# Peptides against a protein of PDB entry 3S8F: the designs that were tried, part 315

Target 1, 157 residues: chain A of PDB entry 3S8F
Amino acid sequence: VLTLFVAVPSLMTAFTVAASLEFAGRLRGGRGLFGWIRALPWDNPAFVAPVLGLLGFIPGGAGGIVNASFTLDYVVHNTAWVPGHFHLQVASLVTLTAMGSLYWLLPNLTGKPISDAQRRLGLAVVWLWFLGMMIMAVGLHWAGLLNVPRRAYIAQV
Target 2, 166 residues: chain B of PDB entry 3S8F
Amino acid sequence: DEHKAHKAILAYEKGWLAFSLAMLFVFIALIAYTLATHTAGVIPAGKLERVDPTTVRQEGPWADPAQAVVQTGPNQYTVYVLAFAFGYQPNPIEVPQGAEIVFKITSPDVIHGFHVEGTNINVEVLPGEVSTVRYTFKRPGEYRIICNQYCGLGHQNMFGTIVVKE

## One batch from the design tools (peptide; made by RFdiffusion4, then SolubleMPNN)

Design b2_p29_2_s1 (from b2_p29_2, 19 letters changed)
Fold by OpenDDE base, seed 3:
Structure b2_p29_2_s1 (fold): chain B 157 residues (1-157), chain C 166 residues (1-166), chain A 29 residues (1-29)
Amino acid sequence: as target 1 above (157 residues)
Amino acid sequence: as target 2 above (166 residues)
Amino acid sequence: SLRELALLVYNASVDMLLGLLLGINEAFL
């Protein structure tokens, strides 16, 4: 039980970010319990990408707690579950954050704003990336629970 | 204006922090519930046991694959298994159905995996350490051992077999 | 095997190329 307290700093960080998003959404005119979400700039890939990364990080974080559990780790260790966790943490959060950062950074560095077509393409890229990553992650986690081994090309199931 | 914004941010942070704590407790509760209801299916961790990887092939219980399966009781066996680059010994491992099997697994060379398909046996095997796993095979047949820890160029071909006899 | 390695390298290269092309297009064109 006490081991799970290791998750507290991560949760605090995650929910602090959520608080920032709520504040931003409300500043943009969002009202109500969920209206602030709609008010966020979902038309900006520089925003959408890291947010999708955060969303992917939620189940990844939960998986982190599982992986850190002494008893539950017996079930998931060195199974496809672990790669699933990694792809949520690194290939989703980190990668999407990097992608989003590029959508912001490069236009600012070059002084050239992105065109509307580029913006739409960027949105498509980050959403498709997220979707694909979620499908893969779910599959890997599921396979892991079915005792599909990590680092093996063959499995019983 | 900045002060008002700061206060607003703090209010949101407090709310989300409260939510985070609530979620933490939910996770703890779920884990606790899982442990309470499924403890019987968990293979307990064995005591740390060490062995000299440089001599394990020459002397001791792992030295002779023909003597790897030791009956320790009427329905109890200890199996001394070596995971090496790139295979397992003995291979096959023959054990009777319904017997309590204690696997003592070590490596003479590098880290390997010992993943037995159809079971919850899944341990890393470290040179110099003995992994202990207790399991009872309820169904006869062949169980494949898979190395799930990268151990070199032949890793993908590193398989073993446990034959459970009726 | 060599074939598997070649396929892996090919796949990775294609991914990198596509990523680069898309990135260049979005960033500079």
Scores: peptide ipSAE 0.005, ipTM 0.719, DockQ to the pose 0.019; fails the geometry check
Fold by OpenDDE base, seed 2:
Order: structure tokens, then sequence, then C-alpha cells
Structure b2_p29_2_s1 (fold): chain B 157 residues (1-157), chain C 166 residues (1-166), chain A 29 residues (1-29)
């Protein structure tokens, strides 16, 4: 009950952020249903990183609702599902947001923009990080549904 | 102009809120699907029970592993299991195929896991509380019990066995 | 049993419904 009590406002907040992104994209010249997405500054790792974090947080949030259902505790609890959830929430959202913040913070503190090489490297890093996290998370969730236990080095399914 | 921008943002928010509501129902449906497909054969049974972990080894139904398997009715058994550092008792647990088994599991020391491989039996075992799981083994054979909750240096070697006999 | 499964589903449904309603209430009222 309590989790879903906060889940609705959290979803509203998350999608309000998405609304802000749509507005920004349209101000940047994006048109149509999805054109605004392309218009966003995907060339800036300070933008890309936290956005990818948010994208990773979507399945994580859904998993949070699942995990909060006490009736499903006997299904997913102490399985690989749980680590999968954590990696999406912490290692994706939090970590990528921190990475993005760094790309914003350093230039602002030093007064010097990052070089083009640094920018491109940063983009590569955050995209590769996101990809790796998604692969791991999907694998862990899948394994969890197959009843692979956490904290066990051997398992049979 | 600021007012115009505000109204524009509001319009986008309304659309996204509608989408969010739709996704919420999708999530509910996914939960329902998961529940329907992954809980087969394992049903939580009984009410929350309390026990004294300091005396559970000396008195009560967990005290004698030789008496741990109790027939409670036709094709119905209750098994009193202790999870401890680092193992399970009784070990092995012997039960008939096709019988309804009610596991009553508790711990005399620290929190353990009770995960039966090949099944969806997976519960935490807390000292002072009794975990109750109802299950029917349809296939004979050996089922390994593993601990999936860290319980100390011997955690990784904490195993038990359920032997299902025809 | 089917009865126990039904109870489990019922319990989950009630939990979700109440949580949803409370969440909606908090969000819109």
Amino acid sequence: as target 1 above (157 residues)
Amino acid sequence: as target 2 above (166 residues)
Amino acid sequence: SLRELALLVYNASVDMLLGLLLGINEAFL
C-alpha cells in the first residue's frame, strides 16, 4: 500500500521531467511526435548521462513496484532479481547522474570548456556504461525469474 | 511570454501524465502476470508464529530431528526444519511424493535462507519467527536446499537435502 | 490449492488497489 502511495507521485514527477525534455526539444526545433527527442543535445555527455540514467530507472522503477508487492516476495526475494533492481537504481541512475554532473561541474568550476576529444570520449563512456548495465540488469532479472538465488555461487534451475 | 511557456509546458505535462497512468496499469498487469505464473505449487501457509530461538533446540517440535516429519493427515505432513550455522536439520528431509508438505522453518541463531532448488520455495528464516511454506512434490528425487542469505563464514557451504520418495 | 491462490491474488489486488487509490488521492487531491 505505502509503496504504491508514493509510486504514483513518483511517476508523475518522472514524466514531468520528460515533459520538460519535450518542451526543450521543441524549443530547439524538434517537430512531430518524436522529433523533439532528436533535437535534444545528445552531443553533450553532461546531458546524455543523466538521461540514460533516467531510462535505466524506468525498468528499475517498475521492478520497485514489483518488489514492493509483498505477495511476490516468495517469488523474487533473494534471487538474482534483486541485484538486477539495485544495479538499475544505483549503478545506472545514480552513477550516470554523477558522471553527468562531473561533466557539467568541472567546466563550470574551471571556466574552461571540455575539449572535443574529451567530449567524444565522455559520450563513449556513458553509452558503453549504459549498455553494459542494461545487459547485466536484463540478465539478472531474467535469472531471478528463473529462481537463480543471490548470494550463492552455485545454482540449478 | 513566460505565461505562454507555462501553458505550453502544462499541455505536455498533461500528455505525459496520461501516459504515466497507462504505464501504471501496465505495471499492475505485469505484477498480476508474474504472480499467476511464478507462484504455482508454493503457497504461504499459516499465520505468523513466534518461537524462542534460545530454547528451540531443546524443546518443542524442532528439538528432535527424528521426529521432525509429522503426518498430520492423509497424504499430509508437517516438517519442522531448523536452519542453523551451518546446515539444516533434519538432513535429509524425507517426504512422500504427492503429499502436501507444510514446512515450518525457524533458526536458533542468525537469519538464514531456505531455497529449495528445482522449486520456487524460497524464504528467509528469522530467529524467533516461524516461516511456513506449503508445497507438494510431484517428482521424486533429491532436492537441494541452499542458503541464500549471508549467515557467516560457512554460508557458502550450507546445504541440505530433501528426498522425495515414491 | 486454487483457493489459496485465489486468496493470494485477492490480497495482492487489494494491496495494489488501495495503494493506487491512495497515491491518486495524494497526487490530485
Scores: peptide ipSAE 0.020, ipTM 0.687, DockQ to the pose 0.053
Fold by OpenDDE base, seed 1:
Structure b2_p29_2_s1 (fold): chain B 157 residues (1-157), chain C 166 residues (1-166), chain A 29 residues (1-29)
Amino acid sequence: as target 1 above (157 residues)
Amino acid sequence: as target 2 above (166 residues)
Amino acid sequence: SLRELALLVYNASVDMLLGLLLGINEAFL
């Protein structure tokens, strides 16, 4: 019954970050219920990357709840569902956060700002990465629900 | 200014907390829907049962593959299965169609998987522990058993077969 | 069976809800 207590710190972190984003967006002139989102610096890959990671973490977190459930785990355990969860958590959130950090760190370490071309390329990279990860994750979760086994080169489906 | 900022931050936090609660219910609903529409379903495990992996091949119900299938009642069978590096015994497992089958699965060596294609049977098999799965095969034919837990160099080739007879 | 599935869904939902709520309560209230 208390298994899902482990999700509490993650949820707190996620929504605290979201609150911070809202505040930042409003400081940048965003108005209304959703206008603050548009006001965020979507032209900066150092910002976009970790935010996309966070977005990928939302379904991943939901999957984490499923995996942690004693009853639901019987459905998804050792299926392609589990790798799907991992890719959202690690290859999306962690990786994109690292990428975003790098886009901030390297210019500061070198003392040279990134060019506009580099900025645009960076945006393309993180968006394409996110898109690819979402497609793969959805596919893996779907396959898992179809009872495709994990750690096997063959499947009935 | 600090007071106003503080109030604004608190308002945002309160809003997001409310949103978090709402999302919790959404997630539960989505999970419920997914489970309800899932075709495989769930097979409840039996009570925890222990066995000595060092002697399981020598004595007891798993020792003789020829005696692995035991009729326990009318249209009811217990099948004692060993998952080992790298295969299953008995192999094939022969059971009648429409019978209630209780699989008692254990391992003499390392952790294995027991995934039966076309069914919702999917359990990990631990040395020293007996996994119990109840299933009724409604369709005759061959069902492949797949090891879905890494168990060594031959893991990828570790397969078994359940033959369901009319 | 449909009944078993319904019970499973119910059990899972209750487990998640209570686990989260009780966890929050124990941690912060």
Scores: peptide ipSAE 0.016, ipTM 0.728, DockQ to the pose 0.058
Fold by OpenDDE base, seed 5:
Structure b2_p29_2_s1 (fold): chain B 157 residues (1-157), chain C 166 residues (1-166), chain A 29 residues (1-29)
Amino acid sequence: as target 1 above (157 residues)
Amino acid sequence: as target 2 above (166 residues)
Amino acid sequence: SLRELALLVYNASVDMLLGLLLGINEAFL
């Protein structure tokens, strides 16, 4: 009950953010159905990080609904599926948002803009983090579907 | 400028809200697909049954591991299993191949897991409650029981065995 | 199957509705 209740406003919030991004992209010269995406500031890790977090949150959110299903709970509960879900939600969205926030906050607090090298490094870190999280998440979800148990160091598969 | 921007944002929000509703149905469809492809993962369970965890070891069907496997029909058995810190009883659990097994699982102490490798049996075991799971072992051999709910210092080594005999 | 999908949609809808109603109740009543 609670999970599906919070899923609705969370979904609405996520797509409200997407609406803001579309508006911003169009203001930056993007046109068409997808042109606004390319127009977004992908060279800024403060932007890229939370956006990648949101992208990772999509399958995580879907997984949340799956986890809330009593019928599917028998399949995924206490398997590696659950950690996979958590890592998408916390280690992807929350962590990447925090990382992105730092890329904005620190320059503003210090009054010094980040160097180009720092910017490039930041982009590398954020993208690599996202990639790693996706690999791990896919692996954990797959393992979960293969009935690999949670909280166990051995498995038959 | 702000007014114009506000109206523009609202227009996009309306579109994305509509999209969000569509995505909700997509998620439901994905759930349906997952259910359809993993229907064998659904475990038939019994109704809620209560027991006294403080006496379950001393009296009742869980008290004697030697009497834990009860034949209830020509090809039907009930197995009364205790999950405790840190193991299972009886251990091993011996059942015949091809028989319908009804596991009645409870705990005398804390919450444990009952995950049988190679099967879809995966339930939590709560003190004071009886978990009922039905399963038929089609293949003979040994099936390991794993505790997948943290239960203390010995959790990681808490294992049992089901031996399915021909 | 279509029936299974319908049941899932129904279950999810009921769950969301109950969650919403309970949330409203706790927040405003």
Scores: peptide ipSAE 0.017, ipTM 0.698, DockQ to the pose 0.037

Design b2_p29_2_s2 (from b2_p29_2, 17 letters changed)
Fold by OpenDDE base, seed 4:
Structure b2_p29_2_s2 (fold): chain B 157 residues (1-157), chain C 166 residues (1-166), chain A 29 residues (1-29)
Amino acid sequence: as target 1 above (157 residues)
Amino acid sequence: as target 2 above (166 residues)
Amino acid sequence: SLLELAQQVYAASVAMLLALLLGIAEAFL
């Protein structure tokens, strides 16, 4: 139960980031309840990558609550569910954030802006990464719920 | 304007924080609901029990695999299982169908897993700690035990068998 | 087959990683 309280600052952080995104979108001319989302710079891989990471982090965070619950963890612990959770947290959020950071950092360090081709390639990479990660993560979570064991090459299912 | 931006950010943060708080309560409620309605699939954890992993092989209920299955009552058994590098003992574990089985599982060496296919038995096995799992096998046959916690070079080959007899 | 799919996914992942690394290299070379 005490571990579940970690969800509080985590949610606060997540929604603070969301608030920053809303502010940015509205600053860019977005209006209405959701119009600010479209106004965000979706043509920039340095932006898209970490945002996609955040999107993956949503189910990952929910999974964190599950994993932190004593009773629910009993069901999912050391099943494929756990790797699914990790891939949403580390392989999605952290990795995509790193990718996005590089798309911002490298031009600054080198003084050379990225070409349009590089920009488009970057967008393709991060979107494909996100898509693949979501497929894998959903599969792992599903398998975990079917009691497929973690760290085993064979399973009944 | 920095001041205007700061004010705007605060406004958005307040809104999202309120939303986050609401969602927190929703999640707590959902967890509570799940616990209240879906308890049948949860194997109750036993009391915290400790053992000395350095002597568990030499003395005590885990020392003799031939005496690992103990009848504790009518249609009730306790099975003292060791998970070790790299296997389980006793192996096979023979229990009768329909009997209530209490597994007492520990390790003499490193952390292992105890995952029984076809069941909801899935626990970590820590040296010095006794994992207690209660289960009733309704169907006869063989149930494979899988180590789902990395334990060394032979981890991938660490299997056991529970034989449920009619 | 599932194996083929896994292989394809892995290959795609490696390709993406390589593309990223090449992009980084191009930035500095």
Scores: peptide ipSAE 0.012, ipTM 0.728, DockQ to the pose 0.023
Fold by OpenDDE base, seed 3:
Structure b2_p29_2_s2 (fold): chain B 157 residues (1-157), chain C 166 residues (1-166), chain A 29 residues (1-29)
Amino acid sequence: as target 1 above (157 residues)
Amino acid sequence: as target 2 above (166 residues)
Amino acid sequence: SLLELAQQVYAASVAMLLALLLGIAEAFL
């Protein structure tokens, strides 16, 4: 029971970031329940990358609660479910945030702004990465629920 | 201006924090629902049992693979299994169809996995600890045992077989 | 085989990492 309370600070952090996004979107002229989302700078890979990471982190966080449950963990432990969870947490949120930070950091460190072509390429990379991570994560979670073992090259399902 | 901005931020934060709290309860409810509806196939574990990993190969019920399968009742068996680098013993494990099998699994060396394909048997095996799993094989045939915990250079080839006889 | 695939994925990953490092280095030159 106490282990599950770790989800509280995590949720607070995640939704505080969401609050910051809503505030930013509304400052940029977004209105209504969802209009603020469209107002965010979706043309900047440095912004899009970590936001996509956050989106992937939502199901990952839910999975974290599952993994922390004693009874449910028995079902998913050391199955393909676990790497599925990791790819949402590390390979999506953390990695995409790192990519996004790089798109901001390199131009600022070198003093050389990215070209429009490089910007478009960056957007393509980030979106493709997100799509790939989501497909793989869904597959791994699905396989895990079918009791496909982790750390094995073969499985009979 | 700064005060107005801070006030606005706080308003959004309060809203999202309230939402986060609501989602927490939703997740708890979903977990409760899952547990209530998906209770089939639960394998109860025994009490914590310890064994000396340094002597388990020489003394006790794991010492002789030929004596690993012990009939404890008319339709009940206990199987003493060692998971080691890199395999299982006995191998194969031969058990009758329809009998209640109690697996007593331990390791003489490092942590291993004991994952039986086609079943819900999936436990970690710790040196010095005995893992207890109860299962009844309803279908005859061969069931592969897979190590799903990294245990060294030969981990990927660490397999065993359970043969269920009619 | 899965082993061959794993080796290819590993090699590709190393190559990508090296390419990234070279790209970063080039950005500072």
Scores: peptide ipSAE 0.012, ipTM 0.731, DockQ to the pose 0.019
Fold by OpenDDE base, seed 1:
Structure b2_p29_2_s2 (fold): chain B 157 residues (1-157), chain C 166 residues (1-166), chain A 29 residues (1-29)
Amino acid sequence: as target 1 above (157 residues)
Amino acid sequence: as target 2 above (166 residues)
Amino acid sequence: SLLELAQQVYAASVAMLLALLLGIAEAFL
């Protein structure tokens, strides 16, 4: 139970980011409970990518708590659940953040803004990546809960 | 203007941080509830049992596969299993239906997995340590043992069988 | 029962994620 306190810094970080997003959205003219979300720069892949990563990180973080629990880990350990977890953490948040960083870094380094075509392509890439990651992650977690073993080509189910 | 903006930022942060803290306690409460009410089938961590992986094949209860299944009481058995590169011994493991089986599993070489299909038996097997799992097979038949921990080039083919007899 | 609980928690988590995504999508309507 005390192990769960290790999640405190992560949760604080997550919700601080959320606070920053709300503030930014409201500065951009968003109003109401959800209107500030629409006001965020969703036309910029440098913004969209890491935000989508954060969204994927939410269930991943919850899964981390599950994996750290003695009783719950007994169910999920060394099943397909585990790959599902770290794909949300690494292949979602980390990877999407890296992808998004390029859309900021390259224009900054070269002094050349990205074209509209490049921007739209970038948006397509990060959204498709996110969609694919969510499908894969849900599938892996589902398989894990059906007792599909990790690191095996054969399963009862 | 800067002062007002700063105050606004702090207000949002304080609110979200408070929410964060509240959610943390909710999660802890949920886990506590799970621990208190849903512990059936979970084998608690016991006293660490150590063995010498370099001699486990030569002497001791794991040395002879023919002596691996030991009746310890009425309808109670202990099975000494070795997980090795790349298989299990004894193989097959023969146990009676309805008996309480205590598996004592260790490895002479590298880390392996011990995942029994159709059961909740799923443990890692570490050289130098003994994994203990208690299980009662309610249905007769064959249960496949799968290694779910990478252990080398032959990992994908590392299987065993438990035969449950009536 | 542990497996069932895990399945329920997972299902709930997926539902919450979907709800969040739908909420975000609705903000763009």
Scores: peptide ipSAE 0.028, ipTM 0.777, DockQ to the pose 0.178
Fold by OpenDDE base, seed 2:
Structure b2_p29_2_s2 (fold): chain B 157 residues (1-157), chain C 166 residues (1-166), chain A 29 residues (1-29)
Amino acid sequence: as target 1 above (157 residues)
Amino acid sequence: as target 2 above (166 residues)
Amino acid sequence: SLLELAQQVYAASVAMLLALLLGIAEAFL
């Protein structure tokens, strides 16, 4: 009940952010259904990181609803599905948001912008992090649906 | 200009919020569908059997592993299983093929898991509570029981076996 | 079965997300 309740404001928040992004993208000259996304500042790791986190949060959030549903939870409970869910929520959204926040915070605190090299390295880090998290998360969810147990080093599959 | 921008933002927010609500309804519909088409043997919390974990090893149906398998009817059995640090009792659990087995599982110490490979049996076992699961083994052979809830230093080696006899 | 349903839902979700990502990628080309 609680999880389903918090799902509502969470979705509202997420889609409000999306609305802000669409507005910003269109303001920057983006057009069409997805063209506004291209217009967003993808050259800034402070932007890219939290956005990638949000993308990872989408399947994670959906999984949260699954986990909160007693009928569906019967399938996924204490399987590899659960770690997959957590890694999407914590290791993607929270971690990437923290990374992005750092890329914003440090330049503002020091008054010195990051160098171009630092920027490029930052972009590489957050993209590689996201890719790794997605691979692991998909694998864990898949394994969970194949009844691979959580907290066990062996499985029948 | 600022006012115009504000109105535009609101329009986008309304659209995305509408989409959000639509997604919520989709999820609710999915849940409703699963509830309507699938019935799980869910034991209500208020109907959960309680036991004293401090005495379960000494008294009651879990006390003697030799008496753990009880025939309750024609082709029906109840198996009283203890999950403990670090193993299962009885071990092995011997049951006949094709019989309806009711597992009554509890713990004398900490929370454990009871996951039977090759089956949909997967429950947590809490001290003071009895986990009940009903299953019929259609195929003879050995089924491994795995603890999927961390229970201490020996967790990784906590295994049991169900032997299904023809 | 419930397991099959869960698998189908998962597969569908992955497909949808992939489609969305492809759409986004198309916007960059």
Scores: peptide ipSAE 0.062, ipTM 0.749, DockQ to the pose 0.186

